Peptides against a protein of PDB entry 7K3S. Designs and how they scored, part 3

Target 1, 60 residues: chain A of PDB entry 7K3S
Amino acid sequence: MEELSGKPLSYAEKEKLKEKLAFLKKEYSRTLARLQRAKRAEKAKNSKKAIEDGVPQPEA

## One batch from the design tools (peptide; aimed at target 1 K45)

Design b1_p9_5_s3 (made by RFdiffusion4, then SolubleMPNN; from b1_p9_5, 3 letters changed)
Fold by OpenDDE base, seed 5:
Structure b1_p9_5_s3 (fold): chain B 60 residues (1-60), chain A 9 residues (1-9)
Amino acid sequence: as target 1 above (60 residues)
Amino acid sequence: DEEEEEKLK
């Protein structure tokens, strides 16, 4: 058992860490939503190009 | 992506 050899965090330090964690969770979810939107936009662009080039789209 | 989301819960 690694003794968590750290001084006990004050109440204020714990609240500041909770706020940072809540911020990081929010930024993570925002980044995931951007990635999902980018993947959908890429598929839509590839579909438009495949129609323009007369190439059959690979079925999903 | 989902496994990293679970680690943040």
Scores: peptide ipSAE 0.044, ipTM 0.633, DockQ to the pose 0.022
OpenDDE base, seeds 1, 2, 3, 4: peptide ipSAE 0.042, 0.043, 0.038, 0.038; ipTM 0.673, 0.660, 0.660, 0.661

Design b1_p9_5_s4 (made by RFdiffusion4, then SolubleMPNN; from b1_p9_5 with E4K)
Fold by OpenDDE base, seed 3:
Structure b1_p9_5_s4 (fold): chain B 60 residues (1-60), chain A 9 residues (1-9)
Amino acid sequence: as target 1 above (60 residues)
Amino acid sequence: EEEKEKELK
């Protein structure tokens, strides 16, 4: 077992890491919400095309 | 909280 004999992180270093982690979690959630919205918008476009291609235009 | 108390001593 290699003891990761790194100096123990100071309180200030741990708080800085917690802040970085909170920031990364926020940006991840924001990016995920954008991706989910984009996928929903793509599915909604594809479903509209499938309805338009599946209705015989009434010959007038 | 416990880690702030060690830096004030």
Scores: peptide ipSAE 0.029, ipTM 0.563, DockQ to the pose 0.006
OpenDDE base, seeds 1, 2, 4, 5: peptide ipSAE 0.027, 0.028, 0.027, 0.024; ipTM 0.556, 0.562, 0.557, 0.531

Design b1_p9_6_s1 (made by RFdiffusion4, then SolubleMPNN; its pose is not in this set)
Fold by OpenDDE base, seed 5:
Structure b1_p9_6_s1 (fold): chain B 60 residues (1-60), chain A 9 residues (1-9)
Amino acid sequence: as target 1 above (60 residues)
Amino acid sequence: REKLEEEER
């Protein structure tokens, strides 16, 4: 077990790490929301194709 | 439409 024999982080260094972590959590949440929108849009496209391919269009 | 563009930013 490599002892993390680093000097204890100063208060300012800890706050800087908290700010970085908060930023990364925000960007992660934003990216997840985008991914979920993209997956919903893809599912909606695939469901429209499945309805169009599964219903014989009445020949007008 | 406007509310969706604000969420993409």
Scores: peptide ipSAE 0.072, ipTM 0.664, DockQ to the pose 0.033
OpenDDE base, seeds 1, 2, 3, 4: peptide ipSAE 0.075, 0.071, 0.071, 0.063; ipTM 0.667, 0.642, 0.634, 0.675; seed 1 fails the geometry check

Design b1_p9_6_s2 (made by RFdiffusion4, then SolubleMPNN; its pose is not in this set)
Fold by OpenDDE base, seed 3:
Structure b1_p9_6_s2 (fold): chain B 60 residues (1-60), chain A 9 residues (1-9)
Amino acid sequence: as target 1 above (60 residues)
Amino acid sequence: EEKLKEEEE
């Protein structure tokens, strides 16, 4: 096992890493919510098109 | 002056 022979992180370095992790989690959640909204919007467009293509136009 | 809180072990 390679001992990660790094100096122990100071309290200030640990807090800076916690802040970076909190920021990354927030940006991940924001990006995921955008992706999920886009996928729902695409599914809703495809379902509307399938209804329009599946209704026989009444012959006038 | 930023008071560094000592990590209480």
Scores: peptide ipSAE 0.038, ipTM 0.619, DockQ to the pose 0.007
OpenDDE base, seeds 1, 2, 4, 5: peptide ipSAE 0.037, 0.037, 0.029, 0.036; ipTM 0.606, 0.602, 0.573, 0.591

Design b1_p9_6_s3 (made by RFdiffusion4, then SolubleMPNN; its pose is not in this set)
Fold by OpenDDE base, seed 5:
Structure b1_p9_6_s3 (fold): chain B 60 residues (1-60), chain A 9 residues (1-9)
Amino acid sequence: as target 1 above (60 residues)
Amino acid sequence: AEKLRKEEE
């Protein structure tokens, strides 16, 4: 059973990977929040159109 | 190393 114990990462390599992971988590959260806002805005536009098309305009 | 610093700005 070959131990896939690749060479132990140095302290500096571990810190660099932690920084990269923190950055990627922050960008993921920011992108997810933007996507969720866009999806809510799209749903609100589609719901307004469905209400406007579903209300018979009172004939004046 | 340089690419990661340019993504943090």
Scores: peptide ipSAE 0.061, ipTM 0.685, DockQ to the pose 0.013
OpenDDE base, seeds 1, 2, 3, 4: peptide ipSAE 0.060, 0.041, 0.047, 0.055; ipTM 0.680, 0.584, 0.622, 0.663

Design b1_p9_6_s4 (made by RFdiffusion4, then SolubleMPNN; its pose is not in this set)
Fold by OpenDDE base, seed 5:
Structure b1_p9_6_s4 (fold): chain B 60 residues (1-60), chain A 9 residues (1-9)
Amino acid sequence: as target 1 above (60 residues)
Amino acid sequence: AEELEKEEK
């Protein structure tokens, strides 16, 4: 059993770790929102192309 | 603190 003999983190080290975790969660959420927007935009482009290809151009 | 504040900019 390797005793995880990590000295107990000081109060300041715990707060710094909480701040790092909050930052990483925020950046993850921003990246996820960008990805979800990109996927929705791709689906909207494909749906517009399917509508534009399915509308018979009025013959002049 | 300061290093995280630099990554937030």
Scores: peptide ipSAE 0.060, ipTM 0.712, DockQ to the pose 0.013
OpenDDE base, seeds 1, 2, 3, 4: peptide ipSAE 0.057, 0.055, 0.054, 0.054; ipTM 0.707, 0.701, 0.701, 0.700

Design b1_p9_7 (made by RFdiffusion4)
Pose (drawn by RFdiffusion4):
Structure b1_p9_7 (pose): chain A 60 residues (1-60), chain P 9 residues (1-9)
Amino acid sequence: as target 1 above (60 residues)
Amino acid sequence: PPPEEPLLP
């Protein structure tokens, strides 16, 4: 399910690699998706296809 | 109002 990224990292290095870069990867694709969808839907109401979003964290 | 796509049956 998950991917084990970071074998030779100590406790702190691994802690920072997972938590920081995962938060950044999530919010990168997250904010990009919220605004990109709002942009296309507001200009013209088009038939949406797919998004992996599910649980929202009150974000606007 | 923004345009909408037609739906087919």

Design b1_p9_7_s1 (made by RFdiffusion4, then SolubleMPNN; from b1_p9_7, 4 letters changed)
Fold by OpenDDE base, seed 5:
Structure b1_p9_7_s1 (fold): chain B 60 residues (1-60), chain A 9 residues (1-9)
Amino acid sequence: as target 1 above (60 residues)
Amino acid sequence: EPPVEPVEP
């Protein structure tokens, strides 16, 4: 059994890791929200194109 | 070089 014989992290090191984790979670959530917005915008563009390609433009 | 720790049996 590999004893995780790593020196116990100091209180200050633990707090710094908590801050880094909180920051990383925030940036992940922000990136996920951007991706979801981009997918919605792509679907909205494809639905507009499907309407535009599905209406025969009157040949003038 | 990282030190190679000996594997205990």
Scores: peptide ipSAE 0.021, ipTM 0.465, DockQ to the pose 0.007
OpenDDE base, seeds 1, 2, 3, 4: peptide ipSAE 0.016, 0.020, 0.018, 0.018; ipTM 0.380, 0.476, 0.435, 0.459

Design b1_p9_7_s2 (made by RFdiffusion4, then SolubleMPNN; from b1_p9_7, 5 letters changed)
Fold by OpenDDE base, seed 2:
Structure b1_p9_7_s2 (fold): chain B 60 residues (1-60), chain A 9 residues (1-9)
Amino acid sequence: as target 1 above (60 residues)
Amino acid sequence: EPPVEPKEE
């Protein structure tokens, strides 16, 4: 295991990294929720079109 | 672990 031979981060540097990580996690969750909503909206459009075309929707 | 107090430099 390579010991990361760096000076130990100060308390202030660790707190700043925790804050950055919390921000990044929040933005990730927000982006994921947008992606999932977009995918559901696309599926709903495709399902509506397939019902109109007389294709039996597989109940998922 | 005791809370590491912020060393203000």
Scores: peptide ipSAE 0.076, ipTM 0.699, DockQ to the pose 0.007
OpenDDE base, seeds 1, 3, 4, 5: peptide ipSAE 0.063, 0.062, 0.050, 0.060; ipTM 0.672, 0.673, 0.647, 0.676

Design b1_p9_7_s3 (made by RFdiffusion4, then SolubleMPNN; from b1_p9_7, 3 letters changed)
Fold by OpenDDE base, seed 3:
Structure b1_p9_7_s3 (fold): chain B 60 residues (1-60), chain A 9 residues (1-9)
Amino acid sequence: as target 1 above (60 residues)
Amino acid sequence: EPPVEPVLP
């Protein structure tokens, strides 16, 4: 049973961990928004291709 | 060696 008797984190260490956590939450939110945008863009491209394949091109 | 803590940008 490894005693998690690590010295209590100093105030400075706790603030540094809060800053790291805030940064990671920001990057997560940014990445999630990018992923959601990419999925919407892919769906829009696939929908446009399905319309183009279903419309007989006017013979010139 | 001290653990190289990741520097926040």
Scores: peptide ipSAE 0.089, ipTM 0.727, DockQ to the pose 0.011
OpenDDE base, seeds 1, 2, 4, 5: peptide ipSAE 0.067, 0.085, 0.072, 0.080; ipTM 0.699, 0.724, 0.698, 0.716

Design b1_p9_7_s4 (made by RFdiffusion4, then SolubleMPNN; from b1_p9_7 with P1E L7V)
Fold by OpenDDE base, seed 2:
Structure b1_p9_7_s4 (fold): chain B 60 residues (1-60), chain A 9 residues (1-9)
Amino acid sequence: as target 1 above (60 residues)
Amino acid sequence: EPPEEPVLP
């Protein structure tokens, strides 16, 4: 049982940690939304390539 | 500007 042998955080230190946690949660959510968009875009590119390989481009 | 990351002391 590791004794939490740290001095109790002041009110100001706790508020700074809450602010840091809120920032990190926001950046995580932004990164997750980008990743989800990228995965959808990859699937859409693969679907377009399957249509474009199946349509003979009219050489005009 | 992107919001500055809160610097811990």
Scores: peptide ipSAE 0.098, ipTM 0.752, DockQ to the pose 0.014
OpenDDE base, seeds 1, 3, 4, 5: peptide ipSAE 0.066, 0.055, 0.073, 0.078; ipTM 0.702, 0.685, 0.728, 0.735

Design b1_p9_8 (made by RFdiffusion4)
Pose (drawn by RFdiffusion4):
Structure b1_p9_8 (pose): chain A 60 residues (1-60), chain P 9 residues (1-9)
Amino acid sequence: as target 1 above (60 residues)
Amino acid sequence: PPPPKPVPP
């Protein structure tokens, strides 16, 4: 399911690699997706296809 | 953001 990224990292290095870069990767694709979908749907109501979003964290 | 206005098909 998950991917084991970071073999030779100590406790703190690995802690920072997973938590920080995962938060950043999530909010990168997240904010990009919220605004990109709002942009296309508001200009013209188009048939949406796919998004991996599921649990929202009150974000606008 | 407010919800978008309904547009008929």

Design b1_p9_8_s1 (made by RFdiffusion4, then SolubleMPNN; from b1_p9_8, 4 letters changed)
Fold by OpenDDE base, seed 3:
Structure b1_p9_8_s1 (fold): chain B 60 residues (1-60), chain A 9 residues (1-9)
Amino acid sequence: as target 1 above (60 residues)
Amino acid sequence: RPPLPYVPP
């Protein structure tokens, strides 16, 4: 039986893991916000194309 | 213990 009771993390190891977790959460939130902006921009581009194909150019 | 990978700030 390999004792999966690894030595308890020191205070410094715990703080380093908290910092890493905070960084990863920040990068996740930044990436999610970028993805949401990209999806909104795609929807806005598709909506503009649907308006341009739907207006008969008035023949002068 | 292998060193933990560097995480940028």
Scores: peptide ipSAE 0.172, ipTM 0.736, DockQ to the pose 0.011
OpenDDE base, seeds 1, 2, 4, 5: peptide ipSAE 0.106, 0.029, 0.168, 0.129; ipTM 0.675, 0.458, 0.734, 0.692

Design b1_p9_8_s2 (made by RFdiffusion4, then SolubleMPNN; from b1_p9_8, 3 letters changed)
Fold by OpenDDE base, seed 4:
Structure b1_p9_8_s2 (fold): chain B 60 residues (1-60), chain A 9 residues (1-9)
Amino acid sequence: as target 1 above (60 residues)
Amino acid sequence: LPPLPPVPP
């Protein structure tokens, strides 16, 4: 395991890194929510098609 | 995918 013993970060560099991580986490959570919504919408479309193909048209 | 853990203080 490579020791990530880089130069000790200053307090200001650590705070800036924490801010960047918080931002990245927010964008990840937004992207995850979009993917979960898209997957739910796809399942709803596939379920509607399966009902349309499985209902015998009433012969008028 | 699970949500990411909180950023440490």
Scores: peptide ipSAE 0.251, ipTM 0.832, DockQ to the pose 0.017
OpenDDE base, seeds 1, 2, 3, 5: peptide ipSAE 0.249, 0.250, 0.248, 0.250; ipTM 0.832, 0.832, 0.832, 0.833; seed 5 fails the geometry check

Design b1_p9_8_s3 (made by RFdiffusion4, then SolubleMPNN; from b1_p9_8, 4 letters changed)
Fold by OpenDDE base, seed 5:
Structure b1_p9_8_s3 (fold): chain B 60 residues (1-60), chain A 9 residues (1-9)
Amino acid sequence: as target 1 above (60 residues)
Amino acid sequence: RPPLPEVPP
């Protein structure tokens, strides 16, 4: 088994990795918020279609 | 919902 005893990351390399992970967390949260908004908008559209199909047109 | 990645100390 190749020992994955990679050289210990320097302090600077660890801080750079933390910065990248913090950025990735921010983009994840932004993407999740967009997805949740899209799902709510889709549900609202489907509910409107179900109301339009289920309401007899008022006879004018 | 998948968890957020952890940042090592």
Scores: peptide ipSAE 0.170, ipTM 0.806, DockQ to the pose 0.016
OpenDDE base, seeds 1, 2, 3, 4: peptide ipSAE 0.156, 0.158, 0.154, 0.107; ipTM 0.795, 0.796, 0.791, 0.762

Design b1_p9_8_s4 (made by RFdiffusion4, then SolubleMPNN; from b1_p9_8, 4 letters changed)
Fold by OpenDDE base, seed 4:
Structure b1_p9_8_s4 (fold): chain B 60 residues (1-60), chain A 9 residues (1-9)
Amino acid sequence: as target 1 above (60 residues)
Amino acid sequence: LPPLPVVPP
């Protein structure tokens, strides 16, 4: 594990990094929720198509 | 789902 041998961050720099991490976590969570909704919508479309292709047309 | 990173104190 590389030791993060950087200059000691000031208190203000640490708080600014905590704020940036909180923002990034929020955007990550929003992106995951969008991807999960998209994947559910794709599965629903594929299931509808599989039902439509599997129903024998009523011969008139 | 991978756990969200914990912010250190």
Scores: peptide ipSAE 0.157, ipTM 0.785, DockQ to the pose 0.015
OpenDDE base, seeds 1, 2, 3, 5: peptide ipSAE 0.145, 0.147, 0.143, 0.149; ipTM 0.775, 0.776, 0.776, 0.777

## One batch from the design tools (peptide; aimed at target 1 K39 E42 K43 K45)

Design b1_p10_1 (made by RFdiffusion4)
Pose (drawn by RFdiffusion4):
Structure b1_p10_1 (pose): chain A 60 residues (1-60), chain P 10 residues (1-10)
Amino acid sequence: as target 1 above (60 residues)
Amino acid sequence: VKPNPNPKPF
């Protein structure tokens, strides 16, 4: 399911690698997706296809 | 596809 990224890292290095870079990777693809979808749908109501989003965290 | 005459910018 998950991917074990970061073998030779100590407790703190690994803590920072997982939590920070995962939050950043999420919010990168997240904000990009919210605005990109809003852009295409507002200009013209098009047939949407796919998005991995599921649980929203009150974001606008 | 239904174009919106007055789309809001994002």

Design b1_p10_1_s1 (made by RFdiffusion4, then SolubleMPNN; from b1_p10_1, 3 letters changed)
Fold by OpenDDE base, seed 5:
Structure b1_p10_1_s1 (fold): chain B 60 residues (1-60), chain A 10 residues (1-10)
Amino acid sequence: as target 1 above (60 residues)
Amino acid sequence: PVPNPNPKPV
């Protein structure tokens, strides 16, 4: 059992961790939004191709 | 400015 008896973080260390967490959350949200947009664009490309090929679209 | 995610230990 390694006691995580970490010394109490200073005010400056806590603010630095808050800033790091806010940055990581922002980059995660940006990456997730890009991924969701890419998946929607791929679905829209596939749907256009299936309409051109005369295949009935399954309703989303 | 984007915050540096890896600030050097002080």
Scores: peptide ipSAE 0.114, ipTM 0.741, DockQ to the pose 0.015
OpenDDE base, seeds 1, 2, 3, 4: peptide ipSAE 0.089, 0.079, 0.034, 0.032; ipTM 0.718, 0.708, 0.522, 0.425

Design b1_p10_1_s2 (made by RFdiffusion4, then SolubleMPNN; from b1_p10_1, 4 letters changed)
Fold by OpenDDE base, seed 2:
Structure b1_p10_1_s2 (fold): chain B 60 residues (1-60), chain A 10 residues (1-10)
Amino acid sequence: as target 1 above (60 residues)
Amino acid sequence: PIPNPNPKEV
């Protein structure tokens, strides 16, 4: 059992951790939005190429 | 530049 007996974090330390968490959540959401745009762009590119190459689209 | 989440440490 690791001793969770660390001194209670000060109010200032807790606020600093909340600010870090808010920043990380914002960067995560921004990265996720970039990934989703990239995946949509890749699908659109692959669909155009499959039409050009005469390959049957995978049915849904 | 990645914004510093702790601007009070600069």
Scores: peptide ipSAE 0.089, ipTM 0.722, DockQ to the pose 0.017
OpenDDE base, seeds 1, 3, 4, 5: peptide ipSAE 0.086, 0.087, 0.081, 0.083; ipTM 0.718, 0.719, 0.709, 0.712

Design b1_p10_1_s3 (made by RFdiffusion4, then SolubleMPNN; from b1_p10_1 with K2V F10V)
Fold by OpenDDE base, seed 4:
Structure b1_p10_1_s3 (fold): chain B 60 residues (1-60), chain A 10 residues (1-10)
Amino acid sequence: as target 1 above (60 residues)
Amino acid sequence: VVPNPNPKPV
């Protein structure tokens, strides 16, 4: 356990950390939205392939 | 302005 016995952060250091956290939250939300879109697109591709491989061509 | 995720220590 590293003791959080560091000097109290200055106002400027606290504001820099708030800006960092706001940026990281934004990039996390953007990445999560991309991941969710990718998973939906993959599911839609796999469902189309399962229909195409599951139709026996009518031998005419 | 996009905040820098790693501000240099001042």
Scores: peptide ipSAE 0.119, ipTM 0.755, DockQ to the pose 0.014
OpenDDE base, seeds 1, 2, 3, 5: peptide ipSAE 0.032, 0.099, 0.112, 0.108; ipTM 0.502, 0.717, 0.739, 0.739

Design b1_p10_1_s4 (made by RFdiffusion4, then SolubleMPNN; from b1_p10_1 with K2I F10V)
Fold by OpenDDE base, seed 3:
Structure b1_p10_1_s4 (fold): chain B 60 residues (1-60), chain A 10 residues (1-10)
Amino acid sequence: as target 1 above (60 residues)
Amino acid sequence: VIPNPNPKPV
């Protein structure tokens, strides 16, 4: 049975995990910023459509 | 370069 309990991660493994964590945090923040931008763009599209459908064109 | 999220141990 490989004792999977408690070999301390090497310095190199810790640095690799720090790099991976920094990357994942960066991709998360980028994805969140894209989602927030998309939600703002959708709200702006829906508000423009509500204004366009809400102005009766003056009949000539 | 996107770091591979699962680098195989070399």
Scores: peptide ipSAE 0.083, ipTM 0.698, DockQ to the pose 0.014
OpenDDE base, seeds 1, 2, 4, 5: peptide ipSAE 0.037, 0.032, 0.069, 0.080; ipTM 0.536, 0.478, 0.670, 0.689

Design b1_p10_2 (made by RFdiffusion4)
Pose (drawn by RFdiffusion4):
Structure b1_p10_2 (pose): chain A 60 residues (1-60), chain P 10 residues (1-10)
Amino acid sequence: as target 1 above (60 residues)
Amino acid sequence: EYKAEEKKES
């Protein structure tokens, strides 16, 4: 399910690698998706296809 | 948020 990224990292290095870069990767694709979807739907109501979003964290 | 200048309906 998950991917084990970071074998030779100590406790703190691994802690920072998972938590920080995962938060950043999430919010990168997250904010990009919220605004990109709002852009295309507002200009013209088009048939949407796919998004992996599910649980929202009150974000606007 | 995003605001469009013109809007079209399907």

Design b1_p10_2_s1 (made by RFdiffusion4, then SolubleMPNN; from b1_p10_2, 5 letters changed)
Fold by OpenDDE base, seed 3:
Parts: structure tokens; sequence; C-alpha cells
Structure b1_p10_2_s1 (fold): chain B 60 residues (1-60), chain A 10 residues (1-10)
């Protein structure tokens, strides 16, 4: 087993890691919300095209 | 705030 010979993290380093983790979780959640919005917008565009292609234009 | 280090004993 590779000895994780990492020096014990100081209290300050642990708090800095917690802050980084909180930041990363926030950015992840923001990115996920953007992705979910984009996916919904894409589905809505595809649904509009399927409705528009399914309406026979009345021939003049 | 205490951060518990999980010491994995061998």
Amino acid sequence: as target 1 above (60 residues)
Amino acid sequence: KYVAEERVEE
C-alpha cells in the first residue's frame, strides 16, 4: 500500500480545502443548472420543429 | 470547529 506520507494537514489547510470544496460544489451546481436548462431548451426546440413539420401547410 | 481526522488503524 502506498503510504500516503502526506504531512498532516494544518487546521488552516483543512479549512482552505473545505472552502475549495464548497466553491467547487457551488460551481458544479451552477454548471449542472445551466446544462439542465440547455437540455430543456433543446428538447423544447425539437418539440417545436416536430409540431411545425406535422402541420400540413394549406395549399393555396 | 474540530475537523476529525479519520485515522485508519492498520
Scores: peptide ipSAE 0.142, ipTM 0.676, DockQ to the pose 0.009
OpenDDE base, seeds 1, 2, 4, 5: peptide ipSAE 0.124, 0.128, 0.091, 0.036; ipTM 0.659, 0.674, 0.683, 0.487

Design b1_p10_2_s2 (made by RFdiffusion4, then SolubleMPNN; from b1_p10_2, 5 letters changed)
Fold by OpenDDE base, seed 2:
Structure b1_p10_2_s2 (fold): chain B 60 residues (1-60), chain A 10 residues (1-10)
Amino acid sequence: as target 1 above (60 residues)
Amino acid sequence: KYVAEEREEE
């Protein structure tokens, strides 16, 4: 196995990577919440349209 | 906070 014996990261580099990881996790969760909101809004629009078109809503 | 480095034993 190629030894990925890169120089051991300094304490400061490790903390900087932890901060970056925490930021990325926060942005990921924000993006997921936005996506889930968009999907719920799409479902609500489709449900409204199905009522307006007289199509029986598929049971949940 | 202690970050344990995994020591790969050769």
Scores: peptide ipSAE 0.125, ipTM 0.649, DockQ to the pose 0.009
OpenDDE base, seeds 1, 3, 4, 5: peptide ipSAE 0.110, 0.110, 0.086, 0.105; ipTM 0.651, 0.632, 0.646, 0.628

Design b1_p10_2_s3 (made by RFdiffusion4, then SolubleMPNN; from b1_p10_2, 5 letters changed)
Fold by OpenDDE base, seed 3:
Structure b1_p10_2_s3 (fold): chain B 60 residues (1-60), chain A 10 residues (1-10)
Amino acid sequence: as target 1 above (60 residues)
Amino acid sequence: RYVAEERVEE
């Protein structure tokens, strides 16, 4: 068993780690929101194309 | 959630 004898993190190191974690959570949420928007936009484009290909253009 | 370090006294 490797003793994870990592010196106890100082209060300042813990606060810095909390700040990094808060930043990463914010960036994750932003990226997830972008991904979800992109996926919805792709589905909307594919659904629009499927409607356009399914409507017979009235011959002139 | 506050994580208090439990000081284990030797």
Scores: peptide ipSAE 0.130, ipTM 0.653, DockQ to the pose 0.007
OpenDDE base, seeds 1, 2, 4, 5: peptide ipSAE 0.100, 0.125, 0.111, 0.115; ipTM 0.644, 0.642, 0.667, 0.635

Design b1_p10_2_s4 (made by RFdiffusion4, then SolubleMPNN; from b1_p10_2, 5 letters changed)
Fold by OpenDDE base, seed 3:
Structure b1_p10_2_s4 (fold): chain B 60 residues (1-60), chain A 10 residues (1-10)
Amino acid sequence: as target 1 above (60 residues)
Amino acid sequence: KYVAEERVEK
């Protein structure tokens, strides 16, 4: 078993890791919200095209 | 929140 003899993280290193984790969680949530918005926008575009292609243009 | 290091005593 590799002894993960990682030096005990100082209080400052632990706080820095907590801040980094909070930042990463915020950026993840922001990215996820963008992805979900993009997916909804894509579905809305595909639904509009399906409606537009399904309306017979009245022949002049 | 205090993050207690779990000292695994052998």
Scores: peptide ipSAE 0.137, ipTM 0.648, DockQ to the pose 0.008
OpenDDE base, seeds 1, 2, 4, 5: peptide ipSAE 0.110, 0.127, 0.085, 0.116; ipTM 0.673, 0.659, 0.652, 0.616

Design b1_p10_3_s1 (made by RFdiffusion4, then SolubleMPNN; its pose is not in this set)
Fold by OpenDDE base, seed 4:
Structure b1_p10_3_s1 (fold): chain B 60 residues (1-60), chain A 10 residues (1-10)
Amino acid sequence: as target 1 above (60 residues)
Amino acid sequence: PPPPPPAPPL
């Protein structure tokens, strides 16, 4: 097991890593929200097609 | 801009 005996990160390096982590969390949340919206839109399209194919139009 | 606050003590 290689000891992760990396030199202690400076305060400035720790702050840069916190900033990078905050950025990555923001981009993850944005991507997740886009994916959830896409899945909802796909389900809505499939549900509309199932209603159109499964209801005989009542002739007026 | 003001300088950043001093680093917390270790």
Scores: peptide ipSAE 0.048, ipTM 0.651, DockQ to the pose 0.009
OpenDDE base, seeds 1, 2, 3, 5: peptide ipSAE 0.037, 0.033, 0.033, 0.038; ipTM 0.625, 0.571, 0.603, 0.626

Design b1_p10_4 (made by RFdiffusion4)
Pose (drawn by RFdiffusion4):
Structure b1_p10_4 (pose): chain A 60 residues (1-60), chain P 10 residues (1-10)
Amino acid sequence: as target 1 above (60 residues)
Amino acid sequence: EVEKKSTFAS
């Protein structure tokens, strides 16, 4: 399910690698998706296809 | 019908 990224890292290095870079990867694809979808839908109401979003965290 | 708006979020 998950991917084990970071074998030779100590407790703190691994802590920072998972939590910081996962938050950043999420919010990168997250904010990009929110605004990109709003852009296309508002210019012209088009048939949407796919998005992996599910649980929203009050974000606008 | 396809509705369109003059403004959008970016």

Design b1_p10_4_s1 (made by RFdiffusion4, then SolubleMPNN; from b1_p10_4, 8 letters changed)
Fold by OpenDDE base, seed 4:
Structure b1_p10_4_s1 (fold): chain B 60 residues (1-60), chain A 10 residues (1-10)
Amino acid sequence: as target 1 above (60 residues)
Amino acid sequence: PVVRSDTYRE
């Protein structure tokens, strides 16, 4: 077990890393929400095409 | 939440 006994991070360095981690978690959650919205929008487009192709256009 | 500094060595 290599003890990662690197120099203990100062209080200011720990706070800066915590802020960076909080920012990264926020950007991850935003990206995930965008991806989920995109997948739902794609499914909704495919369902609309399936309904339109299944309705015989009335011969005018 | 303030990170408590583990480095309070007396």
Scores: peptide ipSAE 0.116, ipTM 0.729, DockQ to the pose 0.008
OpenDDE base, seeds 1, 2, 3, 5: peptide ipSAE 0.106, 0.103, 0.088, 0.087; ipTM 0.715, 0.723, 0.704, 0.680; seed 5 fails the geometry check

